Peptides against a protein of PDB entry 4CIC. Designs and how they scored, part 35

Target 1, 148 residues: chain A of PDB entry 4CIC
Amino acid sequence: KVSTKGHYGVQAMFDLAQHFGEGPVSLKSIAERQGLSEPYLEQLIAVLRKAGLVKSVRGAQGGYILAREPRDIKVGDIIRVLEGPIAPVESVSQDDPEHSLKFDFSVTKSVWEKVKKSIEEVLDSITLADMLKDAEEAQMAQGYMYYI
Target 2, 147 residues: chain B of PDB entry 4CIC
Amino acid sequence: KVSTKGHYGVQAMFDLAQHFGEGPVSLKSIAERQGLSEPYLEQLIAVLRKAGLVKSVRGAQGGYILAREPRDIKVGDIIRVLEGPIAPVESVSQDDPEHSLKFDFSVTKSVWEKVKKSIEEVLDSITLADMLKDAEEAQMAQGYMYY

## One batch from the design tools (peptide; made by RFdiffusion4, then SolubleMPNN)

Design b1_p11_4_s3 (from b1_p11_4, 9 letters changed)
Fold by OpenDDE base, seed 3:
Structure b1_p11_4_s3 (fold): chain B 148 residues (1-148), chain C 147 residues (1-147), chain A 11 residues (1-11)
Amino acid sequence: as target 1 above (148 residues)
Amino acid sequence: as target 2 above (147 residues)
Amino acid sequence: EGDILYLPGDE
């Protein structure tokens, strides 16, 4: 499962993609548009920045921009940065050694590896540019429904 | 992500599949083989039984059996029973209305739906019979490495 | 460096 962190991270990155080429976007504006708390977004952006997916712009019109073109950022890249490796099974917290998934049953592991691979393939097949295109198509479809 | 419940549920069901046709398997024996606590396994088995994936056999040699042949039980069926619908995103607890994923951005939702579909397709493509076959192949491969 | 500084006047 994608965590809330991953979900909101993709939303924030998508917001930045929508404004790509328009200059820096304030965290406040992203938070407002995406329905995120500004403090939460600050944490997400800090991680994304450290990973080189976003850049901070300082100054009077400061904010954040995508560090790369939307076509060069996969959803999978965002998820990996925010959540780490896509794990098909929730890591049983290492802190309960008694409930450690100790039985690395090779067969059950292979099932989860297949799931992992499938998720990775999907997420790596979708760029922010693809998402932008999908959004434009959806808006055009809605626009046509209002004109009919 | 598959929860621990889903993971252990698949393990327990796989153990029952390995013993399919041999009669009822005790929860104790499953727990021992799968490294599960017996109380935890009881909870899992109760859910699986209620869903009709396993049957209880009563008596001196009582225990549990698969309710269907291994080929007729998909991994996806087990996961759906134990975890409900495969959700690609953890449901933000409805309890914090302020942090509710209010913006059902259609585009981001579509990404997660694609992920969901992909997971479902994978899990629905794997039966307990497929897992049995994979286990046999793995055992044969290990046996050949020792010779 | 991941930070771009816009100075006042580089509009």
Scores: peptide ipSAE 0.021, ipTM 0.770, DockQ to the pose 0.017
Fold by OpenDDE base, seed 2:
Structure b1_p11_4_s3 (fold): chain B 148 residues (1-148), chain C 147 residues (1-147), chain A 11 residues (1-11)
Amino acid sequence: as target 1 above (148 residues)
Amino acid sequence: as target 2 above (147 residues)
Amino acid sequence: EGDILYLPGDE
């Protein structure tokens, strides 16, 4: 499962991709368009910036831009930055020490590794450029439905 | 992500698969082998029984058995019973009503649907019989390393 | 109700 953090991170990065080449986008404008709180978005953007996926532009018309072209940013890259390695099983919180997942039976572990690999392959196959293309196609399809 | 409930449910079902055809297995014996608390296992087994994946056997040598052959039980079936539909995104708890994921942009939703489909395909491709075979192969490989 | 009852003596 993708966390709320990962979900909103992908939305914010997609918003920046839609404005790629148009100059810096303010956090306020991203927050308004994506339905996010500005303080929450600030935290997300700080992590994404530290990972080198986003750049800050200073000045009166300052804000944020993608650090790379949309084709060079995978959804998997965004998720790994925000959530860390894709874990197929929620790490049993270390807090129940008695039920240490000690007997990670090699067989059950193999099942979860297959799930992990499958998720990684999907997320690494989708770029922000692919998402932009899908959005354009969806808008064209809606436009055709309004003209019929 | 698979929850702890899903993980332990697959372990318990796999234990029952290893003993398939040998008669009823006690919850105590499953709990001991799998490192689970007996009360927690009782809750898991109750759900699995209600879904028709496990049968209870009553009597002095009573316990639980698989309701179907290991080849007829997919890992995906176990997960769906214990966790419900495989959700690619953690359902933002209904508790923050204000940040209703209202703008589920069609595009981001499509990404998560692709992830969901991929997980379902993997989990539906693995049966308890496949897991048994993998365990046998692993034991043979260990046996060959000792010789 | 998927309960199997083993009677005493049914080995």
Scores: peptide ipSAE 0.021, ipTM 0.766, DockQ to the pose 0.016
Fold by OpenDDE base, seed 5:
Structure b1_p11_4_s3 (fold): chain B 148 residues (1-148), chain C 147 residues (1-147), chain A 11 residues (1-11)
Amino acid sequence: as target 1 above (148 residues)
Amino acid sequence: as target 2 above (147 residues)
Amino acid sequence: EGDILYLPGDE
């Protein structure tokens, strides 16, 4: 499962992709458009910036931009930055040491590894550019429904 | 992400598959072999039983059996029973109504739907029989390392 | 550090 952090991170990155080439966007504007808490977005952006997916622009027209073109950022890259390695199973909170998944039975582990691999393949197959294209196609489809 | 519930559920079902045709197995024996809490396993088995994946056998040799052959039980079936529909995103706990994913932006939703579909396809492609086969192959491979 | 400074006058 993708966490809320991953979900919102992808939304924020997608918003930045929609404005790519238009200059820096403010966190406030992203938060408003994406329905995100600004403080939460600040935390996400800090992580994304540290990972080199986002750049901060300072000055009167300051804000954030994608550090790379939308085609060069995979959804998988965003998720890995925000969540770390894609874990197919929620790590049982380390807090109960006794219920450590001790018997990682090799067979069950292999099932989860297959799931992990499939998720990674999907997420690595989707770029922000692909998402932009999908959005454009969706807008065109909506526009055609109003003219008929 | 598969929950601990889903993970342990698959382990328990796999244990039952390993003993399929040998008669009922006790929850205690499953718990011991799989390193599960017996009370937790009782809860899992109750759900699995209600869903018709497991049968309870009563009597002196009582316990649980698979309700179907291992080949007729997909990992996806077990997960759906225990966790419900495979959600690609953790449902933000309904407890913060204000942070409801209001803007289910159609595009981001489509990404998660693709992830969901991929997970479902994988889990639906693996049966308990496949897992049994994999276990046998692994045991044979270990046996060959000792020669 | 991934900070870009826009100078006044680069339109």
Scores: peptide ipSAE 0.023, ipTM 0.772, DockQ to the pose 0.016; fails the geometry check
Fold by OpenDDE base, seed 1:
Structure b1_p11_4_s3 (fold): chain B 148 residues (1-148), chain C 147 residues (1-147), chain A 11 residues (1-11)
Amino acid sequence: as target 1 above (148 residues)
Amino acid sequence: as target 2 above (147 residues)
Amino acid sequence: EGDILYLPGDE
């Protein structure tokens, strides 16, 4: 599962992609459009900025922009920044030392590694530009359905 | 992430697959071999049994067996039984009603659906028989490295 | 009861 953090992070980055080239976007406007808490978005943006996916623009028309073109930002990049490495299995919390016989059965581990690889391949195959295109196509399809 | 439940469930089912055709295996023996808590394993096995993936054998040599051949049990079947439908995104807990503007942006949803589909395809492509084969190959490879 | 696929990071 992508966490709420990853989900909202992708959503916020997608909003910035939609406004790419239009100048800096305020966090307030992103929060309003995406239905996100502004304080929560501030935390996400701080992480994304630190990772170099977002830039802060200062001034009267200050806000945030994508640090790279939408085509140069993969969904996988966003998720890795927010979530870290994609782990297919929850880490068994370290707290029960005795029965933590991590019998990491090599075979079960290999299954989860295959899952991980598949997730990574999918997320790395999708850019913000791809998402923009999909959104445009969806809007056009809706527009055509209203005119028929 | 597959939950610990899913992980241990696959591990337990794999243990049963390794003993398929040898008769019923005790939960105790599975727990010992797999490093699982027996009470936890009992809960997992109960769910798996109810779903028809495992059968209980009663008697002096009672225990559990796979209900189907290892080739007929996908990892995806085990995960679906234990975890339910593979959800690519955590369900935002219903508790904060106000800001649960599920702006399910269709586009972000589509990304997660693609991820879901990919996971399902992988898990449905792996059977317990495939896992058995992989284990045998790994053991042979280790054996050859020692010679 | 949906499959909880936890991506890393929500610990």
Scores: peptide ipSAE 0.095, ipTM 0.780, DockQ to the pose 0.572; fails the geometry check

Design b1_p11_5_s1 (from b1_p11_5, 6 letters changed)
Fold by OpenDDE base, seed 1:
Formats: C-alpha cells, structure tokens, sequence
Structure b1_p11_5_s1 (fold): chain B 148 residues (1-148), chain C 147 residues (1-147), chain A 11 residues (1-11)
C-alpha cells in the first residue's frame, strides 16, 4: 500500500499543481482544501522541498509552489521522495542469522520484483499534469450530468 | 508491500507446486525447505486449505497437496486468500467524521486504482506453473555457469 | 489486516 504519507503527499502536490502559475499557496489553504492537518502538511512539504519538488516563496503572500511544471513531476517522483524506493514486499529482517538456510527464494523474489516494476511503471507514467487533465475531464462530466 | 503472510504463503504454495504429483508433503518438510516455522506454516496452510487451494491428505504418509494443478493457481489467488483484496492505499479510516470535507479525492483515488489494477494484473499473470518454469530455467542457467 | 501493499515507512 502507498502509505498515508505518500497518499497525502500526492494530494498536496496535486493541490499545488492546480494552482501552478497563480503564485504561492499557503499551507493553510492547502490543508483546508485537501483535508490535511497543517502540522502534517508541514512535514510533508519539508520533505518535498528538500527533494526539490516544492519551493518556498517568502513574503506577505508567501507560501509554496511546485519547483517544476506539473508535467515534469511524476507521481512516482513524489512517492520515492516520501516513501523511498518502492518495495513490494517487506524485507523479512535477516535478523535470525542462524537458520539462514539460504533458501534460493530467487523465484519468489522475482515475482515481487515484477510487482515492483509494474508499480513503478504506473506511477512513473502519471504526471501531475495528467492528474490535472483527469480532474478537468471529471468536472466536465459532472457538469454534463447536471444538464441532463 | 506484500505482507510477510503473503510472501510466505507464496513460498509454501511454491514448495507444494514443486512436489505436485509426488504425493502429500509434510508441513515439517515444507517448513525446513522454505525456512518457515511450523506453527506459522500451519496457520498459512489452514487458510489456504479453507480457501480450497490446498488439500490435506490423511495417513501415515499424510500431509498437504495442491488442490489444483500449478497452472490453475495464480499468485494473485494466493495473495487474495491470505491478504484479501489488493488495496494500494491504506483506507484512511473514516473515523474522523467531523472534518469529512468530502474532498473529491477522485483523481488521487484513480491513481491508486490504476496501481491496484496493475498489481492485480501482474499477480494474476503469474501461476505456480510459471514459477516452476522460472525455477527450472534458473537451475539450468546455474548449471551452465559451472560448465 | 489484509493490506498487500504496505509501503515501508508507515510506523
């Protein structure tokens, strides 16, 4: 599962994408729109900023902006920054050295590697720009449902 | 991540697949070959048996067998039995009703649905027979490296 | 708790 951190991180980044080009967005406004606590969002934004996905803008109308265009930020980039490498299986801690029967788990490992690759491919195929487009299409579809 | 339960479940099922047609395999032997504790394996096998993926054979040479041919058991079937439906994101427990601003998380939800679908497709594309084949190919490749 | 894809880091 994508962690709550990854989930909310994508939401926060998506909010910033929706306001890209409009200037800095306050953490308060993001928190309100995305249903996040400000303290939690601050932690997320700090990590995202350190990774160069978000920029802080100083001043009275300061806040945060995407550091790159929405098309240049993949969902996979956000997840990797927040959660690290996608690991499909929890590494069984090697902590019990004794019964290290080196069972050649090579085949089972390959299954999880395939899962990992698939997840990475999906997440790397989706940009914030793609998400923006999907949102627009969804809004248009809802608008049409009100006119029917 | 696939849970430890799912991981070990696939290992146990793969062990049974490797011995498919040879008769019942004892839990002890599976545990030894797969580096699993017998008690943990018993729990896994109980669930797998209840789901009809494994059969218990009674007798002095009793044990467990696959209930279906390796080609008829997907990794996805094993995972679903052990872990339930693949959920790419932990459902944020709706427990805080008040700030239920129905934020239309529809777009973010769609991302996770795509991830879910992708995982399901991968896991449903791999059978125990495919795993057996991969193991054979790996063994052959290792054998050729020694020559 | 059947969640297959627990990304490491949810403490």
Amino acid sequence: as target 1 above (148 residues)
Amino acid sequence: as target 2 above (147 residues)
Amino acid sequence: SGDILTIPGDG
Scores: peptide ipSAE 0.035, ipTM 0.791, DockQ to the pose 0.497; fails the geometry check
Fold by OpenDDE base, seed 2:
Structure b1_p11_5_s1 (fold): chain B 148 residues (1-148), chain C 147 residues (1-147), chain A 11 residues (1-11)
Amino acid sequence: as target 1 above (148 residues)
Amino acid sequence: as target 2 above (147 residues)
Amino acid sequence: SGDILTIPGDG
C-alpha cells in the first residue's frame, strides 16, 4: 500500500501539474481542491521543495510551481522523495531481537526483490504529463456521455 | 510492504514445500527452522488450513502438509489468504471521517490500479515449486564454489 | 518511515 503521504503527495503534485504554465498556486487553493489540511500540505510541499520537485515563488501572487516540466517528473520520483526507497517487506524492526532472526532466506528475498522491481518499473513509467493526458481523456469521455 | 504475517506465512509454506512427500511436519520443527514462535505459527497455520492450503494429519507422527502440490500454490494465493486483497493504497480508516474525503481522483486511482495489477502478476507468476527450484540452484552454486 | 506497500491487516 502506498502511504497516505505518498497518495496525497501525488495528488498535490498533480494539482500543480494541472496549473503548470499559469503561474504560482497558493497552498490554500491546493488544499481546498484536494481536500487536505493546509498544515499537512505545508509539510508535504516542504519535503518536495527540498528534493527539488517544487519551487516557491515569493510576493503578493506568490505560491508554488513545479520545478520541472510535468513530463520530467515520474510518479516514482515523488514516491521516493516522500516515502524513501520502495521496500517490498517491512524491515523487521530492530526492537524485537528475538524475532529478528534474519533468516535471510535468499529465496524469499528474491521474491520480494522481484515485487520491488515491478513496482519501480510501473511508477517510473508514469509521468505527471501522462496523468494530465489521462485526465483530459476522461473528461472528454464524460462530456460525450452527457451530450448523448 | 508485505506484512510480517505475509512474509512468515510464505516462509512457513516454503518449509512445508521443502518437506513435501516426506509426510507430516510438526509445528515445532517448522518454528525452530524458521525462527518463529510456536504460538505465532499456530495462528498462521490455522488461517492457511481454513483456506485449504494446508492439511493437518493426526496421530503420533502427526503434523501439517501442503494440501496441494507446490506447483499448484502461488505466492499470491498465500498473500491473499493471510492479508486479504492486495490493496495498493491504505484504505483511509473509517475512524477519521473528516480526512476521509474520498476525492477518488480517477487519475490517481488508475495509477494505483496499475501498481496493484503489477504486484498481482508477479506474485501469481511465482509458485512454491519455482521457489524450490531457485533454492536448489542456489545450493548447487554454493557447492560448486567450495569445490 | 516510508512504507510504500502497506498490506491490509497490520492494524
Scores: peptide ipSAE 0.036, ipTM 0.797, DockQ to the pose 0.181; fails the geometry check
Fold by OpenDDE base, seed 4:
Structure b1_p11_5_s1 (fold): chain B 148 residues (1-148), chain C 147 residues (1-147), chain A 11 residues (1-11)
Amino acid sequence: as target 1 above (148 residues)
Amino acid sequence: as target 2 above (147 residues)
Amino acid sequence: SGDILTIPGDG
């Protein structure tokens, strides 16, 4: 399950993709458009920046931009940066040592590995450019529905 | 992410599949083999039983059995029973109403729907019978490494 | 702890 962090991170990155080529976008404007708190977004952007997915631009018209073109950023890249490796099963938190019998059930492990691989393939098949295209297509479809 | 509950539920169901046709298995024996606490397993089994995946057998040699053949139980069935619908994104807990701006971003939603579909397809493609076969193949492969 | 696939059940 993609965490809230991953979800909002993808939203924020998508917002930056929509404004790609228009110059720096303020965190405030992203937060307002995406319905995020500005402090929460600052934390997300800090991680994304450190990972080289976002750049900060300084100055009066400063803000953030994508560090790469939308076509060069996969959803999988964003998720890996924010959440780490895609894990299909919650790692049994170290805190319940008694039930932490690491029965490395090779068979159950293989099931989760298949799930992991499938998720990775999906997330790595979708770029921010693909998302932009989908948004454009959806807008056009809505426009056509209003004319019918 | 499959919860610990889902993970252990699949393990417990797989244990029952390994003993399918041998009669009822005690919760104690499942718990011991799978490294689960008996009380925790009781809760899992109760849910699985209510969902019709497991049957209880009464008597001195009582216990639990699969309610269906291993080939008729998908991993997806087990996960849906224990965890509900496969959701690729954590539903923003109702507790932060301010950030609960349901920006139903149709585009981001579509990404998660694709992920959901992919997970469902994988989990629905794997039966307990498939898992049994995989276990047998793994045992045979280990046996060949010792010669 | 990168809990990517959190299924909503354990709230």
Scores: peptide ipSAE 0.035, ipTM 0.796, DockQ to the pose 0.179; fails the geometry check
Fold by OpenDDE base, seed 3:
Structure b1_p11_5_s1 (fold): chain B 148 residues (1-148), chain C 147 residues (1-147), chain A 11 residues (1-11)
Amino acid sequence: as target 1 above (148 residues)
Amino acid sequence: as target 2 above (147 residues)
Amino acid sequence: SGDILTIPGDG
């Protein structure tokens, strides 16, 4: 599962993408639009900034912007930054040494590796620009439904 | 992530597949071969049995067998039984009503749905028979290296 | 909760 962190991170990045080219966006405004707590968003943004996906702009009209164009940010990039490597299976925590039998069943491992690859391919195939396009299409479709 | 439960469940089912046609296998023997605790395996097997993926055989040589041929059991079937529907995103628990803002961002939801579909396709494309074949090929490859 | 995609960060 994509963690709540990953989910909200993608939402926050998408919000920034929607405002890309309009200048810096305040965390407060992102939080309000995306239904996130501002403190939680601050934590996410800090990680994303450190990873170079967002930039902080100082001043009275300060805030955050995407560090790259929406087309140059994959969903996979966001997820990797927030959650680390995509792992399809919870690594059996080393903490129970007795049952950490590394039954690295090569065969079962290969199944999870295939799943991992599939997830990575999907997430790396979707950019923030793709998401913007999808949002536009959805809005247009809704607009047409009101005129029918 | 496939939970530990899903992971071990697939291992246990694969063990049963390796012994398919040989009769019932004891939980103890599965636990030993797969490095699982027997109590944990009992819980997994109970769920798998209830779902009709395994059968219990009674008697002195009792134990468990696959309820179907390995070719008729997908990895996806095992995972769905043990973990439920494949969900790519943790459902934000309803428990915090204030921030359960169902920002059902349709766009972000669509991303996760694509991920879900991809996972399902992969897991449903792999049967226990496929895994058996892969294991045989791996063993043969190792055998040729010794030679 | 059968979360197939558990991203490692939540462990």
Scores: peptide ipSAE 0.034, ipTM 0.793, DockQ to the pose 0.513; fails the geometry check

Design b1_p11_5_s2 (from b1_p11_5, 6 letters changed)
Fold by OpenDDE base, seed 1:
Order: structure tokens, then sequence, then C-alpha cells
Structure b1_p11_5_s2 (fold): chain B 148 residues (1-148), chain C 147 residues (1-147), chain A 11 residues (1-11)
């Protein structure tokens, strides 16, 4: 599963994508639109900024912008920044070394590697620009449903 | 991530697949080969049995067998039985209803649905028979490295 | 909790 952190991170980045080219967006405005707590969003944005996906703009109308165009930011990039490498299996906590018969069961590991690869491929195939397009298409479809 | 339960469940089912046609396998023997605790394995096997993926054989040489051929058991079937439906995003616990602005952010939901679908497709594309084949190929490859 | 895919970083 994508963590809550990854989920909200993608939402926040998508909000910034929707406002790309309009100038800096305040954390407050993102929090309000995305239903996020401002303190939580601040933590997410700090990580995303450090990773170079978001830029801080200073000034009275300061805030945050995407550091790159929406087409140049994959969902996979956001998830990797927030959650680290996609791991398909929870690493059994190393804490009990004795019963950690790390049966490196190579075959089961290969299954999980296939799952990992599949997730990575999906997340790397979706950009913020793709998400913007999907949102536009959804809005148009809803608009047509009101006219029928 | 597949839970530890799913991971060990697949290992246990794979062990049973390796012994398919040889008769019942004891939980003790599975536990020893797979590095699992017997009590934990018993819980897994109970769930798998209830779901009809494993059968219990009674008797002095009793134990467990696969209920179906390895080719008829997908990894996805095992995971669904042990973990339930594949959910790509942790459901934010319903507990705080106020801040559960279920912003049904349709677009983000669609991303996670794509991830879910991809995982399901992968797990449903792998049978225990495929895993057996992969194990055989790996053993052959190791054997050739010794020559 | 049947959550198959916990991305690393989920508690």
Amino acid sequence: as target 1 above (148 residues)
Amino acid sequence: as target 2 above (147 residues)
Amino acid sequence: SGDILTIPGDA
C-alpha cells in the first residue's frame, strides 16, 4: 500500500500541478483544497523541497511551486521521495536474529520482485501531467452528465 | 507490501507444492524447511484450509496437502485468502470522522486503482506451478555453475 | 488488516 504519506504527498503535488504557472501557492491554500492539516503538509513539503520536486518562493505572495513541469514529475518520483524504495514485502524486522532464518527463499523473493517491478512501472508511467489530463477529462464528463 | 502473513503463506504453500503428489506433509516438516514457527504455520494453514487451498489428511502419517494442483493455485489466491482484497492504499482509519475529509480525490484514487490492478495482474499471473518451475531452473543454473 | 501492499514507510 502507498502510505498515507505517499497518498497525501501525491495529492499535494497534484494541487501544485493544477496551479503550475500561476505562481506560488500557500501551504494554507493547499491544505484547505486537499483536506490536509497544515502542519502535516508542511512536513511533506519540506521533504519534497529537499528532494528538489518543490521550490519555495519567498515574498508576501510567497509559497510553493513545482520545481519541474508536471510532465517531468512521475508519481513514482513522489513516492520514492516520501517513502523510499518501493518494497513489495515488509522486511521482517531484523530484531530476532536467531529465528531470522533468513531463508532467502529465492523463489518467493522473485515473486515479490515482480510485484515491485510492476508497481514501479505503473507509478513511473504516470506523471502529474497525466493526472491533470485525467482530471480535465473527468470534469468534462461530469459537465456532460449535467447537460443530459 | 505483502504482509509477513502473506509472505509466509506463500512459502508454506510453495513447500506443499514441492511435495505435491508425495502425500501429506507435517506442519513440523514445513516449519523446519521454511524457517517458520510451528504455531504460526498452524494459524496460516487453518486459514488456507478453510479457504479450500489446503486439505488436512488424518492418520499416523497425516498432515497437509494442496487441495488443488499447483497450476490451479495462483499467488493471488493465496494472498487474497490471507490478507483479503489487495488495497494499494492504506485506508485512512475511519476513526477520526471529522478530519476524514474523504476528499474522494478521484484522480489520486485512480492512480491507486491502477497500482492495485497491476499487483493483482502480477499475482494472478503466477501459479505455484510457475514457482516450482522457477525453482527447478534456479537449481539447474546453480548446478551448472559448479561445473 | 488485509492490506497487502504496504509501501515502505507505512508504520
Scores: peptide ipSAE 0.039, ipTM 0.802, DockQ to the pose 0.536; fails the geometry check
Fold by OpenDDE base, seed 2:
Structure b1_p11_5_s2 (fold): chain B 148 residues (1-148), chain C 147 residues (1-147), chain A 11 residues (1-11)
Amino acid sequence: as target 1 above (148 residues)
Amino acid sequence: as target 2 above (147 residues)
Amino acid sequence: SGDILTIPGDA
């Protein structure tokens, strides 16, 4: 499962992508549209800003913008910034150190590495621009269903 | 991440695959080889048995065997039995029901469905027989490095 | 440390 943090991070970045080129968006407006608490969104945006995916604009019309074009931000980049490296298996080492017999069973490790690679390939193949296109296509399809 | 339960479940099933055709294996011997507690392994085996992936053999030489050939058991089958359906996103609904505004934002859902499908395809493409073959090849490669 | 893939059954 993608964590709640990763999920809401992608939603917040997608909201900023929908407003790309329109100027700065306030955290309050993003929080309202995405159903997030403003304090939670502030924490997410702080991490994303530090990673150089978001920029803060100061002033009366201040807020946040994407630091790059939507086509230059992969979903995988957002997830790695918020969650760290995609780990397919919990490192058994931290919770029960006594049962941490690292049976580094090479074969099971290989299975999880294949899973990791597959997830990375999917997440790195999807940009915010691809998500914008998918949203436009979905809205057009819904509009046509109401006119028929 | 695959849970500890899923990880150890695959290890236990792989141990049974390595002994497939040799007769029943005791839980104690699996626990010792895989570095698991016997009580924990008993819980895993109970679930796997109920799902029809493992059979119990009774008697003096009793224990457990795979219920099917290693080629007929996918890693995905083991994971689904132990962990349930592969869910790409935590259902926000259980821990904070008030913040469970399912913004079923169709586009983000589509991203997670693509991730889910990719994981399922990988796990369903690997059998216990494939894992046995990979283990044999790795042992042969190590043996050739010592000669 | 966010675990990207929480498989069902991870608390």
Scores: peptide ipSAE 0.039, ipTM 0.804, DockQ to the pose 0.189; fails the geometry check
Fold by OpenDDE base, seed 3:
Structure b1_p11_5_s2 (fold): chain B 148 residues (1-148), chain C 147 residues (1-147), chain A 11 residues (1-11)
Amino acid sequence: as target 1 above (148 residues)
Amino acid sequence: as target 2 above (147 residues)
Amino acid sequence: SGDILTIPGDA
């Protein structure tokens, strides 16, 4: 599962993408629009900023902006920053000695590697620009349904 | 992530596939070969049996067998039985009221649905028979490196 | 919870 962290991180980044070129967006406004707690969003933004996906702008109209164009940010980039490497299998934590038998059975490992690759390919194929386009298309479709 | 449960479940099912046609395999022997605790394996096997992927054979030489041929069991079938539906995103548990804003943002949801579909396609494309073949090929390749 | 895509950060 993409964690709640990854999920909300993508939402926050998408919100910033929607406002790209309009100047800095306040965390409060992002939190309100995305239904996120502001403190939680602050934590996410701090990580994303440190990773160079987001920039902070200071001043009275300060806030955050995407550090790159929406087309230059993949969903996979966001997920890797927030959650680390995409792993299809939970690493059997070494801490449970009874289950610590890393029987890295090569054949089963190959299955999970295929899953990993597939996930990575999907997430790396989707940019924030693609998401913006999808949102526009959805909005247009809704507009047409009200006129029918 | 496939849980440890899913991972070990696939290992246990693969072990049963390797012995398919040879008769019942004891849980002890599976546990030993796969490096699993026997109690944990019992829990996995109980679920797999209830789902009809494994059969129990009674008697002195009793144990477990695959309920179907290895070619008729997908990795996806095993994972769905052990873990439920493949969900790419953790359901924000309703229990945390502060985070319970199921902002089901449609666009982000579509991303996760694409991920889900991709995982399902991969897992449903791999059977236990495919895994057996891969194991045989790996063993042959190792044998050729020793000669 | 049968979360197939448990991203490593949730461990």
Scores: peptide ipSAE 0.038, ipTM 0.803, DockQ to the pose 0.511; fails the geometry check
Fold by OpenDDE base, seed 4:
Structure b1_p11_5_s2 (fold): chain B 148 residues (1-148), chain C 147 residues (1-147), chain A 11 residues (1-11)
Amino acid sequence: as target 1 above (148 residues)
Amino acid sequence: as target 2 above (147 residues)
Amino acid sequence: SGDILTIPGDA
């Protein structure tokens, strides 16, 4: 599962992609459009900024922009920044000593590595530009359904 | 992520697959081989049994067996039984009201559906029989490195 | 600990 952080991070990045080239977007505006709390979004944006996916613009009309073009940001890049390496299995927390037997069963590990690879391939195949295109196509399809 | 339950459930099912046709295996024996606590394994096996993936055998040499042949049990079947539907995104717990705005952005949802489909395809492509074969191949490869 | 892929059921 992509965590809530990953999910909301992709939403926030997609919002910035929709406004790419229009100048800086305020966190308040993103939060309102995406249904996120401003404090939570500030934390996400701080991580994304540190990773070089977003830039802060200072001034009276300050805010945030994508640091790269939407085509140059993969969903996988966003997820890796927010959640770290895509892991198909939860690391058995060291804190449950009864379950601490990390039986790295090689065969089960291979199953999870296949899952990991598949997820990585999907997430690395989708850019913010692809998401923008999908949104445009969906809007056009809705527009056509109202005219039928 | 596959939860710890899913991970250990697949290990336990694989252990039963390795002993398929040899008769019932005790939970104690599975727990020892897989490095699991017996109480935890009992909970997993109870769920797997209820789902019809394992059978309990009663008697002095009682224990558990796979309810189906290893080729007829997908990893995806085990995961769905233990963890429910494969969801690529954690359901935002209803309990955080500040994050409760399920903005089901259709576009982001489509990304997660693609991830879900990919995971399902992988997990449904792997049977316990495939895992047995992989284990045999790995053992043979280790044997050849010693020569 | 980046728990990227949580399958539904672990709270």
Scores: peptide ipSAE 0.037, ipTM 0.805, DockQ to the pose 0.184; fails the geometry check

